# Designs tried in a protein design run: peptides against a protein of PDB entry 3JWR. Part 298

Target 1, 323 residues: chain A of PDB entry 3JWR
Amino acid sequence: TRELQSLAAAVVPSAQTLKITDFSFSDFELSDLETALCTIRMFTDLNLVQNFQMKHEVLCRWILSVKKNYRKNVAYHNWRHAFNTAQCMFAALKAGKIQNKLTDLEILALLIAALSHDLDHRGVNNSYIQRSEHPLAQLYCHSIMEHHHFDQCLMILNSPGNQILSGLSIEEYKTTLKIIKQAILATDLALYIKRRGEFFELIRKNQFNLEDPHQKELFLAMLMTACDLSAITKPWPIQQRIAELVATEFFDQGDRERKELNIEPTDLMNREKKNKIPSMQVGFIDAICLQLYEALTHVSEDCFPLLDGCRKNRQKWQALAEQ
Target 2, 298 residues: chain A of PDB entry 3JWR as posed
Amino acid sequence: TRELQSLAAAVVPSAQTLKITDFSFSDFELSDLETALCTIRMFTDLNLVQNFQMKHEVLCRWILSVKKNYRKNVAYHNWRHAFNTAQCMFAALKAGKIQNKLTDLEILALLIAALSHDLDHRGVNNSYIQRSEHPLAQLYCHSIMEHHHFDQCLMILNSPGNQILSGLSIEEYKTTLKIIKQAILATDLALYIKRRGEFFELIRKNQFNLEDPHQKELFLAMLMTACDLSAITKPWPIQQRIAELVATEFWEQGDQVGFIDFVCTQLYEALTHVSEDCFPLLDGCRKNRQKWQALAEQ

## One batch from the design tools (peptide; made by RFdiffusion4, then SolubleMPNN)

Design b2_p23_6_s4 (from b2_p23_6, 10 letters changed)
Fold by OpenDDE base, seed 5:
Structure b2_p23_6_s4 (fold): chain B 323 residues (1-323), chain A 23 residues (1-23)
Amino acid sequence: as target 1 above (323 residues)
Amino acid sequence: SDLDYFLERAKAAGVDADFAESW
């Protein structure tokens, strides 16, 4: 395609020029082509292209295929969300120095998972999919959308001309797919809530050990969630704009719940209760985000900008809630 | 349960239990 030719021929700027190592990074000013260039740089600077013998054209095609399989009519859960999740992962690996704690296969899997974790998202949550009796709800009992996202990821990875993993051995390929699946499934917040207590307790007791396979898996899950939620850590103008996109998508779901299911939406998805957004954001930060970024900062102190950003945004939302 | 704890904290913060399921 013309898009592929343009991407494959383009000079890829440095990570410094693209600012993709910054936790304060924003994609708002970037074209779709520039987001793809950033993605190539992430793979290159993590040594994934060299270590796994990726062909440049195949990587370009894969990136464009992933981008194409996000919906444009979804306000928040689109390519830009996936791209920002991957950028946060890259920043956490590089600037946050988590790269030194992981294997190349784990890094490969996390980056692919971050880019793929919301593929074909429909702008509705698992509860809506279940209550609407969608066909996907018949295939999976739990984490319905996350299973679908993984299926889409696998479909793309196996598509002709998109096989970025062709340089891996069979064993490496199987390991990578296992980690990708676990990482995508970990983005279900219900699973995060179920598992986070074990992680926080290990940190609190100073018993956390990444050489333990179970604790490694747990850490990768927590890291995925931290990157997926990283909008809450961004500078206030960026955070506020992203919160508006999230609210738009949630209100669209709430409108559909009333119309299609005859259900009164929850406050979070109720357009008529938009004045509660600031207080709900404070609650979200306190209940979900703060302890996660505290724990992550304990694993790597260089991740502190995520925690600091989250704290600053809590203060901003609290000030709005008091008006 | 950890879910109940979250739901309680979320509820105390004016976030419904469905919030965790909403993300």
Scores: peptide ipSAE 0.026, ipTM 0.688, DockQ to the pose 0.372
Fold by OpenDDE base, seed 4:
Structure b2_p23_6_s4 (fold): chain B 323 residues (1-323), chain A 23 residues (1-23)
Amino acid sequence: as target 1 above (323 residues)
Amino acid sequence: SDLDYFLERAKAAGVDADFAESW
């Protein structure tokens, strides 16, 4: 395609020029082409292109295929969300110095997972999919969308001309797919809630050890969630704009819940409860986000900007909730 | 310590299941 030719022929700017190592990064000013260029730079600077012998054209095609399989009519859970998740992963690996704690296969898997974790997202949560008796709800009992996202990821990875993993051995390929699956499934917030207590307890007891395979898996899951939720850590103007996108998508779901399911939506999904957004954001930060970024910062102190951003945004939301 | 603060918040925050399922 013309798009592929343009991307494959383009000079890829440095990570410094693209600012993709910054935790404060914003994609708002970037074109779709520039987001693809950023993604190429992430693979290159993590040595994934070299170490796994990726062909440039294949990588370009894969990126464009992933982007194409996000819906444009979804307010938040679109390509830009996936791209921002991957950028946060890149920043955590580089600036947060987590790269030195992981294998090349784990890094490869995490970057692919971050880009792929919401593929074909429909702008509705698992609860809506279940209650609406959607065909996907017949395939999976729990984490319905996350299983679908992984299936889409696997489909793309195996598509002709998109096989960025073709340079891996059979064992490396299997390992990578296992980690990708676990990482995508870990973005189900319900699974995060179930598992985070174990992670926090290991940190509390100073028993956390990345050399333990189970603890490594647990850490990768927590890191995925930290990147997925990273919008809450962004500078306040960016945070506000992203919160508006999230609210738009949630209210669209709530409107559908009223119309299609004849139910009153929760306050989070209720357009009539817009005035509760600041207090709900404070609640979300306190219940879900703060402890995660505190624990991540404990594992790697260079991740502090994520925690600091989250704390600053909590203060801003609290100030709005008091008005 | 920052760790103690984190642990205290984790215990106090009481995650509403409905809220977690909505996200």
Scores: peptide ipSAE 0.025, ipTM 0.591, DockQ to the pose 0.127
Fold by OpenDDE base, seed 2:
Structure b2_p23_6_s4 (fold): chain B 323 residues (1-323), chain A 23 residues (1-23)
Amino acid sequence: as target 1 above (323 residues)
Amino acid sequence: SDLDYFLERAKAAGVDADFAESW
């Protein structure tokens, strides 16, 4: 395609020029081509292209295939969300110094998972999929969409000309796919709530050990969630704009719930309750986000900008909630 | 530690299950 030719021929700017090591990064000013260039730089600077012998054209095609399999008519859970999740992962690995704590296969899996974790997202949550009796709800009882996202990820990885993992041994390939699956499934916030207590207790007791395979898996899950939710850590102007995209998608779901399912949406999904957004954001930060970024910062102090951003945004949302 | 304080605070506040399922 013309897009592939343009991407494959383009000079990839440095991570410094692209600012992709910054936790304060914004994609708002970037074209789709520039987001793809940033993605190439992430793979290159993490040594994944060299270590796993990726062909440049195959990587370019894979990135474009992943981007193509996000829906354009979804306000928030689109390519830009996946790209920002991957950028936060890259920043956490580089600037946050988590790279030295992980294997090359774990890093490869996390980056693929971050880019792929919401593939073919429909702008509705698992509860809606279940209540609407969607065919996917017959295949999976829990984490319905996350299973679908992984299936889409696997389909793309195995598609002709998209096989970025062809340089791996059979054992490396199996290990990578296992970690990708676990990482994508971990983005179900219900699973995060279920598992986070174990992680926080390990941190609190100073018993956290990445050499333990179970604790490693738990950490990768927490890191995925931290990157997935990283919009809450962004500078206030960026945070506000992303919160509007989230609200738009949630209100679209609420409208569909009312029209298609004849149910009253929750306040979070109800456009008539938009005045509650500031207080709901404070609640979200307190209940879900703060402890995660505190724990992550305890594992690596260089992740502090995520925690600091989250705290600053809490103050901003609280001030709006008091008006 | 600051971590212990915030971890205990959030544990005491509980989690809104409906909110978590919505995200």
Scores: peptide ipSAE 0.026, ipTM 0.595, DockQ to the pose 0.130
Fold by OpenDDE base, seed 3:
Structure b2_p23_6_s4 (fold): chain B 323 residues (1-323), chain A 23 residues (1-23)
Amino acid sequence: as target 1 above (323 residues)
Amino acid sequence: SDLDYFLERAKAAGVDADFAESW
């Protein structure tokens, strides 16, 4: 395609020029082409292209395929969300110095997972899918959408001309897919809630050890969540704008819940409760985000900007909630 | 520690499963 030719021929700017190592990064000013260029840079600077012998054209095609398999009519869970998740992962690996704690296969898997974790997202949560008796709800009992996202990821990875993992051995390929699956499934916030206590307790007791395979897996799950939720850490103007996108999508779901399911939506999904957004954001930060970024900062203190951003945004949302 | 404070707070808040499923 012309798009592929343009991307493959383009000069890829440095990570410094693209600012993709910054935790404060925003994609709002970037074109789709620039987001793809950023993604190439992430793979390159993590040495994934070289270490796994990726062909540049294949990587370009894969990126464009991933982007294409996000829906444009979804307000938040689109390519830009996946891209921002991957950028946060890249920043955590580089600026947060987590790269040195992980294997190349783990890094490869995490980056692929971050980009792929919401593939074909429909702008509705697992609860809606379940309540609507969607065919996907018959295939999976838990983490319905995350299983679907992984299936989409696997489909793309195996598609002709998109096989960025073709340079891997069979064992490396199996390992990578296992980690990708685990990482995508970990983005189910219900699973995060279930598992986070173990992670936090290990940190609290100073018993956390990345050399333990189980603890490594747990950490990768927590890191995925931290990147997935990273919008909450962004500078306030960026946070506000992203929160509006999230609210838009949630309200669209709530409207569908009313229309299609004849259900009164929860406050989070209720357009009529827009005035509760600030207080709900405070609640979300307190219940979900703060302890995660605190724990992540304990693993790597260079991740502090995520925690600091989350704290600052909590203050801003609290101030709005008090008005 | 800051961590202990946040962990205690998270535990006290009782994570609403419905809330977690909504995000």
Scores: peptide ipSAE 0.026, ipTM 0.605, DockQ to the pose 0.141

Design b2_p23_7_s1 (from b2_p23_7, 10 letters changed)
Fold by OpenDDE base, seed 3:
Structure b2_p23_7_s1 (fold): chain B 323 residues (1-323), chain A 23 residues (1-23)
Amino acid sequence: as target 1 above (323 residues)
Amino acid sequence: SAAIEAAKQALADFIQPEVDALP
């Protein structure tokens, strides 16, 4: 395709030029091509291209395939969300200095997972899928969409010309897929809520050890969530804009819940309660986000900008809630 | 504030059934 030719022939700017190491990064001004270039740079600077002998054209095709398999009519859970999740992962690995704590396979898996974690997202949550008796709800009992996202990820990885993992040994491939699956599934917020207590307790007791395989898996899950939710850490103008996209998608679901399911939506998804957005954001920060970024900062102090951003945005949302 | 607590409760009410459904 013309898009593939353009991407494959393009000079990939440095991470410094692209600012993809910055926790304050914004994609708003970037074209789709530029997001793809950024993604190539992430793979390159994490040494994944070299270490796993990725063919440039195959990587380019894979990136474009991943992008293509996000829906354009979804307000928030689209390619830009996946790209921003991956960028936060990259920043956490580089600027946050987490790279040296992980294996190359873990890094590979996390980056693929971040880009893929919401593939074919439909702009509705698992609760909607379940309540609507969607065919996917018959296939999976929990984390319905996350299983679907992984299935889509696997489909792309195995598609002709998209096999970025072809340079891996059989064992490396199996390990990578396992980690990808775990990482994508970890983006189910319900799983985060269920597991976060163990992580926080390990940190609190100063017993956290990445050499423990179970704790490693737990950390990767927490890191995925931290990147997935990283919009809450962005500079205020960026945070506000992203919050509007999230609200739009939630309200769209609420509208569908009324129309298709004949139910009153929760406040989060009720367009009539848009005035509660500031208080809802503060509640979300307090209930979900703050402890995670605090714990992550304890693992690596260089992740502090995420925590600081979250705290600053809490103050901003609180001020709006008080108006 | 009461509004923040209400928001936290709303979020909890929303997510808890999904948490409970996990194995």
Scores: peptide ipSAE 0.483, ipTM 0.939, DockQ to the pose 0.831
Fold by OpenDDE base, seed 2:
Structure b2_p23_7_s1 (fold): chain B 323 residues (1-323), chain A 23 residues (1-23)
Amino acid sequence: as target 1 above (323 residues)
Amino acid sequence: SAAIEAAKQALADFIQPEVDALP
């Protein structure tokens, strides 16, 4: 395609020029081509292209395939969300110095997972999928959408001309796929809520050890969630804009719940409760976000900008809630 | 803040059914 030719021939700017190492990064001014260039730079600077012998054209095709398999009519869970999740992962690995704590296969898996974790998202949550009796609800009992996202990820990875993992041994390939699956499934917020207590307790007791395979798996899950939710850490103007996109998608679901299921939506998804957004954001930060970024900062102090951003945005939302 | 506590409870109520559905 013309798009592939343009991407493959383009000069890829440095990570410094693209500012993709910054936790304060914004994609608002970037074209789709520039987001793809940023993604190439992430793979290159993490040494994934060299270490796993990726062909440039195959990587370009894969990136464009991933982007194409996000829906354009979904307000928040689109390519830009996946791209921002991956950028936060890149920043956490580089600026947050988590790269030094992980294997190359784990880094490869996390970056692929971050880009792929919401593939073909429909703008509705698992509860809606279950209540609407969607065909996907017959395949999986829990984490329905996350299983679907992984299936889409696997489909793309195995598609002709998109096989970025072809340079891996059989054992490396199996390990990578296992980690990708676990990382995508970990983005189910319900799983995060279930598992986070174990992680926080290990941190609190100073018993956290990445050499333990179980604790490593747990950490990768927490890191994925931290990147997935990273919009809450962004500078205030960026945070406000992303919060509007999230609210739009949630309100669209709430409208569908009224029309299709004949139910009153929860406040979070109720368009009539738009005035509660500031208080809901504070509640979300306190209940879900703060402890995670605190724990992550204990693992790597260089991740502090995420925690600091979250705290600052809490203050801003609190001030709006008091008006 | 009562509004914040209400929001936390609403969020808990929203996610708890999904948590309970996990094995």
Scores: peptide ipSAE 0.480, ipTM 0.938, DockQ to the pose 0.816
Fold by OpenDDE base, seed 5:
Parts: structure tokens; C-alpha cells; sequence
Structure b2_p23_7_s1 (fold): chain B 323 residues (1-323), chain A 23 residues (1-23)
């Protein structure tokens, strides 16, 4: 395609020029082409292209395929969300120095997972899918959308001309897919809530050890969630704008719940209760976000900007909630 | 504040059924 030709022929700017190592990164001013260029740079600077012998054209095609399989009519869970998740992963790996704690296969899997973790998202949560008796709810008992996202990821990875993993051995390929699946499934917030206590307790007791395979898996899950939620850590103008996108999508679901399911939506998804957004954001930060970024910062102190950003945004939302 | 506590409770009420549904 013309888009592929343009991307494949383009000069890829440095990570410094693209500012993709910054935790404060914003994609708002970037074109779709520029987001693809950023993604190429992430793969290159993580040595994934070299270490796994990726063909440039194949990588370009894969990126465009991933982008194409996000819906444009979804306010938040779109390509830009996936891209920002991947950028946060890149920043955490580089600037946050998490790269030094992981294998190349784990890094490869995490980056692919971050970009793919919400593929074909429909702008509704698992509860809606279940309550609407959607066909996907018949295939999966829990984490319905996350299973679907992984299926979409696998479909793309196996599509002709998109096989960025073709340079891997059979064992490396199996390992990578396993980690990708676990990482995508970990983005189910329900699973995060269920598992986070174990992670926090290990940190609190100073018993956390990445050499333990179970703890490694747990850490990768927590890192995925930290990147997935990283909008809450961004500079206030960026975070506020993203919060509006999230609210828009939630309100759209709430409207559908009224119309299609004949139920009253929860406050979080109720357009009529938009005045509760500041208090809901504070509640979300306190209940879900703060302890995660505290724990992540304990694993790597260079991740502090994420925690600091989260704290600053809590203060801003708190001030609005008091008005 | 009461509003923040209410928000936390609302969030908990929203997500807890999904947590409970996990094996």
C-alpha cells in the first residue's frame, strides 16, 4: 500500500528527537505516520530488530496492521491508547531502567503486548459484553475482551507479511507468545485487583525477587498495568484531556446500557453525574493507581516520575472536587 | 471527604463483581 511504502521509506528520527524516552510524552501533536515512526524507534532502540532479525518492511507492515485493527469510532480504547501504553513501556524500560532487569524475549513480548493489548476494543467493558450476551461472552468466562485482544494479536502476528517473530527459534516463539498472552490478560483490571496484593506484600516485606519465575510473571503483569494506566501520570493538561476521552467512552457505554439493556448505569458511566468526575478520579487514584506506582518505584527508583505525576494529578483533581 | 469515599465505594461496587467472577 501507499502507506506502507511511505513508512518503509521514511527516515526514522532518534528517540531523543521523538522524545519517546520521556515519561511526560504526548502523542496529541503526532500524525499516524509519526506514531508508526516512534514505534519503529522503540523496536530499534530496544535492540529487538537486531536481536531477532526483523525485516524492516515486515515490521512496518505489522505496525500498520496493528494500528488498522483498532477502531476509530472509540473515544479512548483506540490506537493512540495502545501507542501511549507502548511508549510508557519504552520509557519505563529505558529511562526507568527496567530493561536491565528483563530478558530480550520479555522485552519483545511486553512491547508487542502493549501495542496489541486492546486490539478491536469496542468501547465497552467486560461487564457490558457479558450482560448484553454478546457472542464473545460465550467463548470466554472471564477477561472476555482481553482474550479477544490476544486472539487479534495472534491473528496479526501470523498474517502473511506481518510475521515479525519469524527470526525466533521455536522455543523463543513459544516463550514470547506465552508472555504476550499473560501480559494482555493482565490488563484486565479485575485480575490486577486480585493479584496486586501479593506483589505489594512482597515489596513491603522486601522479599521481591525477579529471579523467581512466579514473581517475574507477577512483575510483568504489574508493569503492564502501570503502563496501561499511565495516562494518570501525565502532565495535568495531558491527563485532563485523556480523562475527558475516558469519560466520553464511559458515558457512551452508559447511554447504551440505558437504551439496549434498560438499566441505570453506574455513576462512573452516567452522563448525568459528570460533576462527580473529579471525586471519581481521586477515588480511582487512591484505590488503584498510587500503590502501584509506589511499588514500581521501589523496584526501580528511576520510575519515580510516574509516581510523582500521579500524586500531582491527585492534588489537581482533589482541588476540583472541593469546588 | 465523603465524596471521595463515596467514589471509592462506587468504584469498588462496580469492579467487585468482575473480581468475584474470576476463578
Amino acid sequence: as target 1 above (323 residues)
Amino acid sequence: SAAIEAAKQALADFIQPEVDALP
Scores: peptide ipSAE 0.487, ipTM 0.940, DockQ to the pose 0.836
Fold by OpenDDE base, seed 4:
Structure b2_p23_7_s1 (fold): chain B 323 residues (1-323), chain A 23 residues (1-23)
Amino acid sequence: as target 1 above (323 residues)
Amino acid sequence: SAAIEAAKQALADFIQPEVDALP
């Protein structure tokens, strides 16, 4: 395609020029082509292209395929969300120095997972999918959308001309797919809630050890969530704008719940409760985000900007809630 | 604050059914 030709022929700017190592990164000013260029740079600077012998054209095609399989009519869970998740992962790996703690296969898997974790998202949560008796709810019992996202990821990875993993041995391939699956499934917030206590307790007791395979898996799950939720850490103008996108999508679901399911939506998804957004954001930060970024910062102090950003945004939302 | 606690409760009410549905 013309898009592929343009991307494949383009000079890829440095990570410094693209500012993709910054935790404060914003994609608002970037074109779709520029987001693809950023993604190429992430793979390159993480040494994934070299170490796994990726063909440039194949990588370009894969990126475009992933982007194509996000819906444009979804306010938040679209390509830009996936891209920002991946950028946060890149920043955490580089600036946050998490790269030094992980294998190349884990890094490869995490980056693919970050980009792929919400493929074909419908702008509704798993509860809605279940209650609407959607066909996907017949295929999967829990984490319905996350299973679907992984299936989409696998489909793309196996599509002709998109096989960025073709340079891997069979064992490396199996390992990578396992980690990708686990990472995508970990983005189910319900699973995060279920598992986070173990992670926090290990940190609290100073017993956390990445050499333990189970703890490694747990850490990768927590890192995925930290990147998935990273909008809450962004500079206030960026955070505020993204919060509007999230609210829009939630209210759209609430409207559909009224219309299609004949139920009154929860306050979080109720357009009539828009005035509660500031307090809801504070509640979300306190209940979900703060402990995660505290724990992540404990694993790597260079991830502090994420925690600091979260704290600053809590203050901003609290100030609005008091008005 | 009461508003924050209400928000936390709303979030809990939203997520808990999904948590309970996990194996």
Scores: peptide ipSAE 0.483, ipTM 0.939, DockQ to the pose 0.806

